# Peptides against a protein of PDB entry 7AE7: the designs that were tried, part 86

Target 1, 321 residues: chain A of PDB entry 7AE7
Amino acid sequence: KVYKDLREFLEVLEQEGQLIRVKEEVNPEPDIAAAGRAAANLGKNQPAVFFEKIKGYKYSVVTNVHGSWQNHALMLGLDKNTSTKDQFYELNRRWDKFPVPPNVVKREAAPCKENVIDKDINLFEILPLYRINEQDGGFYISKASVVTADPEYPDDFNKLNVGTYRIQVKDRDRVGIQALAMHDIAVQLEKAEAENKPLPIAITIGNNPLVTFMASTPVGYNQNEYEFVGALQDGVPMDIVKSDLYDHLYVPAGSEVVLEGHIIPRVRTVEGPFGEFPGSYSGARLQCEVKIDRITHRTNPIFENLYLGIPWTEIDYLMAL

## One batch from the design tools (peptide; made by RFdiffusion4, then SolubleMPNN)

Design b2_p15_8_s3 (from b2_p15_8, 6 letters changed)
Fold by OpenDDE base, seed 2:
Structure b2_p15_8_s3 (fold): chain B 321 residues (1-321), chain A 15 residues (1-15)
Amino acid sequence: as target 1 above (321 residues)
Amino acid sequence: MPEGYLREPPPEFLE
């Protein structure tokens, strides 16, 4: 089975008993994190947790989407009881199908374009933001697929980068992003900053689970993550659409929320702390800042965010392969 | 390191 978006995957997770739906209204803190930890205590078959109603917010949250081997098997369209060994074998088999170019769909065919916010941007109106860990220095978007391009070769599709980065909400229309030197985004940012130019960026939230998986998987600088998604879909192309602000940036057609903006050149602001592991916080550091200029989103967007808690965390599953 | 690594890489990778 191939999934066009997060919603199709969540439907399968629910059908397979790998999703817990919380229908009662919850407090953003501490209930979301607490429920995630409770789900993790259910053993090795950790389900996703979907919160339908969050107090003070309009939209839903889902966590722990990739938080088990069963969910990982289902992501690959396999039986949920497929062994980790067989999942790895199948992943490697499909990897050899790279590249599988994506389909570029028209704007009117892309669910991520259903709604537009281009004035009075307020991230708190579109995302049910919460602290993941008690001692976090703010609200984090921890499971976004971030799209950037090489500013020297903006039309080279092979250099289009889709990665996952630590993103702290700084203001209604600003986020901090941790662009580490070893990440492809840092190479692209360095080129932009050398000329004191903004780096165009699209922060996409709530994607096809294979997009999220590939955004969390390092690939070569000249390899496009979308072409790997097609490979992992056993040769079925994924659907992408052109961003609204930038002709050279393409986003998943099915994204729940797309934050379009730019990294402000040569600006660094304090970001953190963030609880990376239970009892372990990274210190506050100066990080890049993104200005959000436009939002597109699906009607009733789902905020997908990481579950962080007792190991194995969702990150551990995403990195275990 | 996986591009999606949300953790600060160990100092040994910053070299």
Scores: peptide ipSAE 0.019, ipTM 0.521, DockQ to the pose 0.046; fails the geometry check
Fold by OpenDDE base, seed 1:
Structure b2_p15_8_s3 (fold): chain B 321 residues (1-321), chain A 15 residues (1-15)
Amino acid sequence: as target 1 above (321 residues)
Amino acid sequence: MPEGYLREPPPEFLE
């Protein structure tokens, strides 16, 4: 089975008993994090947790989407009881199908384009933001697939990067992003900053689960993550659409929310702390800042965010494969 | 999110 978007995957998770739906209104803090921890206590078969109603917000949150081996099996379109070994073998078999080029769909065919916000941007109106950990220095977007390109080779699709980075909300239209030197985004940012130019960016939230998986998987600088998604879909291309602001950036057609903007050149602001692991906080650091210039989103967008609890955390599963 | 840590596959990968 291949999923077009997060919603199709969540439907399968629910059908397979791998999603808990919380229908009652919850407080963003501490209830979301507490419920995530409670779900982690259910053992090895940790379900996703879907919060339908969050006090003070309009939209929903889902956590722990990749939080178990059963969820990973389902992500690959396998039986939920497929062994980790068999999942690994199947993943490797499919990996060898690279490259599988994506389909570029028209704007009108892309669900992520259903709604547009291009003025008076307020992230809090679109995303039910909460502190993941009690000691977090702010609100984090932790499962975004961030799209950037090489500013020297904007037409080279092989240099289009889709990565996962730590993103802290800084203001209504500003986020901090952790771009480490080992990440492809840091190479691209260095080129932009050398010319004192903004780096175009699209921060995509709530994707096809294989997009999120590949965005968390290191690939070569000249390899496109979307072409690996097609490989992991056993040769079925994924659907992408051109960003609204930039001709050279393509986003998943089914994204729940797309934050389009730019990394401000040569600006660094305090970001953190963030509880990356239970009992371990990464310190506050000077990080890059993104200005959000445009938002596109699906009607009733789902905010997919990372669950951080007792190991194995969702991040451990995303990095283990 | 932890950077680039190829964490060792869960023990279940070895089973």
Scores: peptide ipSAE 0.010, ipTM 0.456, DockQ to the pose 0.025; fails the geometry check
Fold by OpenDDE base, seed 4:
Structure b2_p15_8_s3 (fold): chain B 321 residues (1-321), chain A 15 residues (1-15)
Amino acid sequence: as target 1 above (321 residues)
Amino acid sequence: MPEGYLREPPPEFLE
């Protein structure tokens, strides 16, 4: 089975008993994090947790989407009881199908384009933001697939980067992004900043689970993550659509939310702390700042965010294979 | 798999 978007995957998770739906209104804090921890304690078959109603917010949150081997098997379109070994072998078999170029769909065919916000941007109106850890320095978007290109080679699709980065919400239309030197985005940013130019960016939230998986998987600078998604879909191309602001950026057609904007050149602001692991906080650092200029989103967008807890957490499953 | 991935999952992932 191949998934077009997060929603199709969540439907399968629910059908397979790998999703808990919380229908009662919850507080964003501490209930989301607490429920995630509780779900993690349910044993090896950790379900995704879908919060339908969050006090003070209009939209829903889902966590722990990749938080178990069962969910990982289902992501690959395998039986939920497929062994970790067999999942690994299947992943490797499909990996060799790279590259599988994506389909570029028209704007009108892309669910992520259903709604547009181009003025009075307020991230809190679109995303049910909450502190994941008690000592977090702010609200984090921890499971976004961030799209950037090489500013020297913007039309080279092989240099298009889709990565996962820690993103702290700084204001209604501003986010901090942790772009470490080892990340492809840092190389691209360095080139932009050398010329004091903004780096175009699309922060995509709530994707096809294989997009999220590949965004968290290091690949070569000249390898496109979307072409790996097609490989991992056993040769079925994924659907992408051109961003609204930039001709050279492509986003998953089925993204729940797309934040389009730019990294402000040569600006650094305090980001963090963030509890990446229980009892371990990354220190506050000066990090890049993104201005959000446009939002596109599906009707009733689902905010997919990472659950962080005691290993094995969702991060461990995303990086394990 | 990227060079950074072990060709075999760590034993803890195979349990």
Scores: peptide ipSAE 0.011, ipTM 0.434, DockQ to the pose 0.018; fails the geometry check
Fold by OpenDDE base, seed 5:
Structure b2_p15_8_s3 (fold): chain B 321 residues (1-321), chain A 15 residues (1-15)
Amino acid sequence: as target 1 above (321 residues)
Amino acid sequence: MPEGYLREPPPEFLE
């Protein structure tokens, strides 16, 4: 089975008993994190947790989407009881199908384009933001697939990067992003900053689970993550759409939310702390700042965020494959 | 294994 978007995957997770739906209104803090921890305590078969109602917010949150081997099997369109060995074998088999180029769909065919916000941008109106860990220095978007291109080769699709980076909300229309030197985004940012130019960016939230998986998987600088998604879909191309602000940036057609903007050149602001691992907080550091210039989103967008409560965390599963 | 795996797969992948 291939999934067009997060919603199709969540439907399968629910059908397979791998999703808990919380229908009662919860507080953003500490209830989301607490419920995630409670779900993690259910054993090795950890379900996703879907929060339908968050106090003070209009939209929903889902966590722990990749939080078990069963969820990973289902992500690959396999039986949920497929062994980790067989999942690995199948992953490797499909990996060899690279490249599988994505389909570029028209704007009108892309669910992520259903709604547009281009003025008075307020991230809190679109995303039910909460502290993931009690000691976090702010609200984090921890499971976004961030799209950037090489500013020297903007039309080279092979240099289009889709990566996962630590993103702290800084203001209504600003986020901090951790672009470490080892990340492809850092190479692209360096080129932009050398010319004192903004780096175009699209922060995509709530994607096809294989997009999120590939965004968390290191690939070569000249390899497009979307072409790997097609490979992991056993040769079925994924659907992408051109961003609204940038002709050279393409986003998943089915994204729940797309934050389009730019990394401000040569600006660094305080970011952190963040509890990346249980009991381990990274210190505050100066990090890049993104200005959000446009939002597109599906109607009733689902905020997919990472669960980091107790080991095995969702990150452990994302890095294990 | 995908190129770029930073860690050996968990023992569970080898079983």
Scores: peptide ipSAE 0.010, ipTM 0.450, DockQ to the pose 0.019; fails the geometry check

Design b2_p15_8_s4 (from b2_p15_8, 5 letters changed)
Fold by OpenDDE base, seed 2:
Order: C-alpha cells, then sequence, then structure tokens
Structure b2_p15_8_s4 (fold): chain B 321 residues (1-321), chain A 15 residues (1-15)
C-alpha cells in the first residue's frame, strides 16, 4: 500500500488499532505531552495519538505517528506484525530502486494549496503550538520536512534537500532553525550568507509518512529525498508541487501545512533549550532565523509533531533503521 | 543501506 498523504496513513493506523483518538478537548499543556507519555506506557505497540480538540486552537494535533515498529511496518505498506528484521530487508530491497522521480502535479491538484495566507501571518492560528517538554524554552515544530536548494545550482533537482531540523517558534511569523554543519542545509546556507542573500525555505508539516522518514534520513548532497520516497513506495512516484514563492522549491502535494519564507542572512538569535531526550536538554545557542512570508495549508490542517516521551521515543524509531 | 542509519538498531532488530 502507498499513501498519498498523512491522512491516508492515519486512516490505516486507526483501522489497524495503532491510533488513539482523543475526542475530548485537551489543554495544549500539559495534556498533549502527558497523553503521549501515557500512550508510550501501553507497551511495545505504541499507537499514534490524535487530539481532535485543543483548547484555544482551531485545529488538531497528531503525535507518535512513527512511534512503533507496527507503525513503521504499516508505513511501508506491510503487515503490522512484520518483524523488524523483515522490515529492514524490505526497506533495503526498495532502497535499491532509487531513483524514482516524483510526479510534479499542477497547483490545483495539490491539497496543500487549498488555503493561502499571505498577510497578517500568525503561526498560532494555524498550528496548535505547545511545549513538548516542561523545560523547553518555547514551542517547537519537531517533525517538519524542510525544503531548501543550492543557491548556486537552484535548478539542479538533485541538490534539492528535504531535511528534519529543530525549529523553535520565535514570533507569529518567525522561527528559529538549528542548521548543524553536518546537514545539507548548512552548506546551502553558507553559500547564501557568503553573498549576504536570503536562503529560500519551505517548512512542510504533516506529510506522507515516507517523506518524514526520508527527511530524517541522511542522504548524499546530490540525492533527492523525494526520489528515495518513490523507491520506498516500491517504485510508485510521490506527488510534489511547486512552491508559491519559489520556482525552484517543490513541496509534497499532500502537506497539511507549508510555511514558505527565507532564512535571514547573517542573523543569529537565541534558540532553546529543548529536551531532545528525556532528562537531557540541549543548551541555548545562537541559531538561524526564518521569516515566514506565505502559508499554504489543507482545510482543517493536522499538526503532526514529534512525541518525546519515555524511550523508545518516536525519534528512536525514526533513526533505528 | 542509507549511510545515515548508523545508529545501533533497536534491540528487537537483533532478535
Amino acid sequence: as target 1 above (321 residues)
Amino acid sequence: MPEGYLREPAPEFWE
């Protein structure tokens, strides 16, 4: 089975008993994190947790989407009881199908384009933001697939990068992003900053689960993550669409929310702390700042965010294979 | 193999 978007995957998770739906209104803090921890305590078969109603917000949150081996098997379109070994073998078999080029769909065919916000941008109106950990220095977007290109080779599709980075909300239309030197985004940012130019960016939230998986998987600088998604879909291309602001950036057609903007050149602001692991906080550091210039989103967008509870956390499953 | 999956597989991987 191949999924077009997060919603199709969540439907399968629910059908397979791997999603808990919380229908009662919850407080963003501490209820979301607390419910995630409670779900983690249900044993080895940790379900996703879908919060339908969040006090003070219009839209829903889902966590722990990748938070079990069962969910991982289902992501690959396998039986939920497929062994980790067999999942690994199948993943490797499909990996060898790279590259599988994506389909570029028309704007009118892309669900992520259903709604547009191009003025008076307020992230709090679109995303039910909450502190993941009690001591976090702010609200984090922890499961975004961030799209950037090489400023020197913007039309080279092979250099289009889709990565996962720690993103702290700084203001209504600003986020901090942790671009580590080992990440492809850091190479691209260095090129832009050398010329004192903004780096175009699209921060995509709530994707096809294989997009999120590949965004969390390091690949070569000249390898496009979307072409691996097609490989992991056993040769079925994924659908992408051109960003609204940039001709050279393509986003998943089915993204729940797309934040389009730019990294401000040579600006660094305080970011953190963030509880990356239970009981372990990364210190506050000066990090890059992104200005959000445009938002596109699906109607009733789902905010997919990382669950960081008791090990094994969702991040452990995303990185374990 | 994605070179990036250098993290030790979950204990269940060795089962």
Scores: peptide ipSAE 0.011, ipTM 0.530, DockQ to the pose 0.020; fails the geometry check
Fold by OpenDDE base, seed 1:
Structure b2_p15_8_s4 (fold): chain B 321 residues (1-321), chain A 15 residues (1-15)
Amino acid sequence: as target 1 above (321 residues)
Amino acid sequence: MPEGYLREPAPEFWE
């Protein structure tokens, strides 16, 4: 099984008994985080948790999508009871299929383009934001696949980076992003900042689960994560679409929400604290700031987010292989 | 995301 988007995966999770649907209206705090923690504590059979209704918000949240070996097996299109060992072998087998180039679809064919917000941007109207951990310094977007490119080689598709970074909501149209020196985004940002130019960015939320997986998996600077997604789909290309603001940035066609904008050059703002692995808090730091300039989203977008804490949480499964 | 953590596979990895 190959998934075009998060929704197809959530359907399979639900069919396989790996998703709990909460139909009753919940408070964004503390109910979402509490339920995420509870799900993480279920041991081997950690389900995704889908919140249909959140007080004060229009849209839904899903957590713990990658939060078990069963979910990981299903992500690979395997039987949910496939052993972790067999999952590993299959992942490695498929990895050798790299590169599998993605399909570039037309804008009209991309679900992420169903709705556009290009003025009066307010992230709180699109994302049911909540504090993930008790002492978090703000609202975090924790499962975004962030798309950037090399500003020196914008047309080199091999240098297109899709990564996962800690993102704190700073304002209605601003987020902080942790771009550490070891990340490809930091290399790209350094080049942009050297010229005092903004770095184009697309922050994509609610993706094909293999996109989220690959965004969390380090690859070479000259390797495109989308081409690995195709490999992990056993040779089936994934679908991408050109961003609205930038000709050189491509986003997953099925993303629930795409935040297009730019990293403001040579600006650093306070970010954190945030609850990190293994249940400790990262201190507050000066981090990069992104201005959101445009949002595209699916109708009734699902905010996919995760909980971080003591292993084994969702992040541990994403990084285990 | 947490960086620099060496994570051991879950016990199920060895099964």
Scores: peptide ipSAE 0.014, ipTM 0.475, DockQ to the pose 0.025; fails the geometry check
Fold by OpenDDE base, seed 3:
Structure b2_p15_8_s4 (fold): chain B 321 residues (1-321), chain A 15 residues (1-15)
Amino acid sequence: as target 1 above (321 residues)
Amino acid sequence: MPEGYLREPAPEFWE
């Protein structure tokens, strides 16, 4: 089975008993994190947790989407009880199908374009933001697939990068992003900053689960993550759409939310701390800052965010294969 | 390790 978007995957998770739906209104803190921990404590069959109603917010949150081997099997369109070994073999088999070029769809065919916000941007109106860990220095977007390009070769699709980065919300229309020197985005940013130019960016939230998987999987600088998604879909191309602000950036057509903007050149602001692991907080550091210039989103967007807890956590499953 | 995160994989990953 191939999924067009997060919603199709969540439907399958629910059908397979791998999603818990919380229908009662919850407080963003501490209830989301607490429920995530409770779900993680259910043992090997850790379900996704879907929060329908969050006090003070309009939209929903889903966590722990990739948080089990069962969920990982389902992501690959396999039986939920497929062994880790068999999942690995299947993943490798499909990996060899690279490249599978994506389909570029028209704007009107892309669900992520259903709604547009181009003024008075307020991330809190679109995303039910909460502290993942009690000691976090702010609200984090932890499962975004971030799209950037090489500013020297903006039209080279092979250099289009889709990565996962730690993102802290800084203001209504600003986020901090951790672009470490080892990341492809840092290479691209360095080129932009050398010219004192902004780096165009699209931060995509709530994607096809294989997009999220590939965004968390290191690939070569000259390899496109979307072409791997097609490979992992057993040769079925994924659908992408041109960003609204940039002709050279493409986003998943089915993204729940797309934050389009730019990394401000040569600006560094305090980011953190963030509890990446229980008992371990990465300290506050000066990090890059993104200005959000435009938002597109699906109607009733689902905020997919990472659950962090006692291992094995969602992040461990994303890294395991 | 996912891009952007500094945490090391859990020890159980290597087991």
Scores: peptide ipSAE 0.007, ipTM 0.512, DockQ to the pose 0.036
Fold by OpenDDE base, seed 5:
Structure b2_p15_8_s4 (fold): chain B 321 residues (1-321), chain A 15 residues (1-15)
Amino acid sequence: as target 1 above (321 residues)
Amino acid sequence: MPEGYLREPAPEFWE
């Protein structure tokens, strides 16, 4: 089975008993994090947790989407009871199908383009933001697939990078992004900043689970994550669409929310702290700042965010395969 | 994701 978007995957998770739906209104804090921890305590078969109603917000949140081996099996379109060994073998088999080029769909065919916000940008109106950990210095978008390109080779599709980075919400239209030297985005940013130019960026939220998986999987600088997604879909291309602001950036057609903007060149602002691991907080650091210039989103967008709390956390599963 | 976080896979990873 191949998924076009997060919604199709959530439907399967629910059908397979791997999703808990919270129908009652919850407080963003501490209820989302608390419910995530409670779900993690349900044993080895940790379900996703879908919050339908969040006090003070219009839209929903889902957490722990990748939070179990069963969810990983289902992500690969396998039986939920497929062993981790068999999942690994199947993943490796499919990996050899790289590259599988994506399909570029028309704007009108892309669900992520259903709604546009290009004025009075306010992230809080679109995303039910909350502190993931009690001592977090702010709200984090922790499970975004961030799309950037090489500013020297913007038309080289092989250099299009889709990665996962720590993103702190800084203002209504600004986020901090942790672009470490080891990340492909840092290479691209360095090139842009050398010319004192903004780096175009698309922060995509709520994707096909294989997009999220590949965004969290290191690949070569000249390898496109979307072409690996197609490989992991056993040769079925994924659908991408051109960004609204940039000709050279492509986003998943099915993204729940797309934040289009730019990294401000040579600007660093305080970011953190964030509880990346239970009992461990990263210190505050100067990090890059992104201005959000345009939002596109599906109607009733789902905010997918990481569950962090008790090992094995969702991040452990994302990194284990 | 935090840099350098390599955990040994859970025992179930090897099954």
Scores: peptide ipSAE 0.016, ipTM 0.484, DockQ to the pose 0.025; fails the geometry check

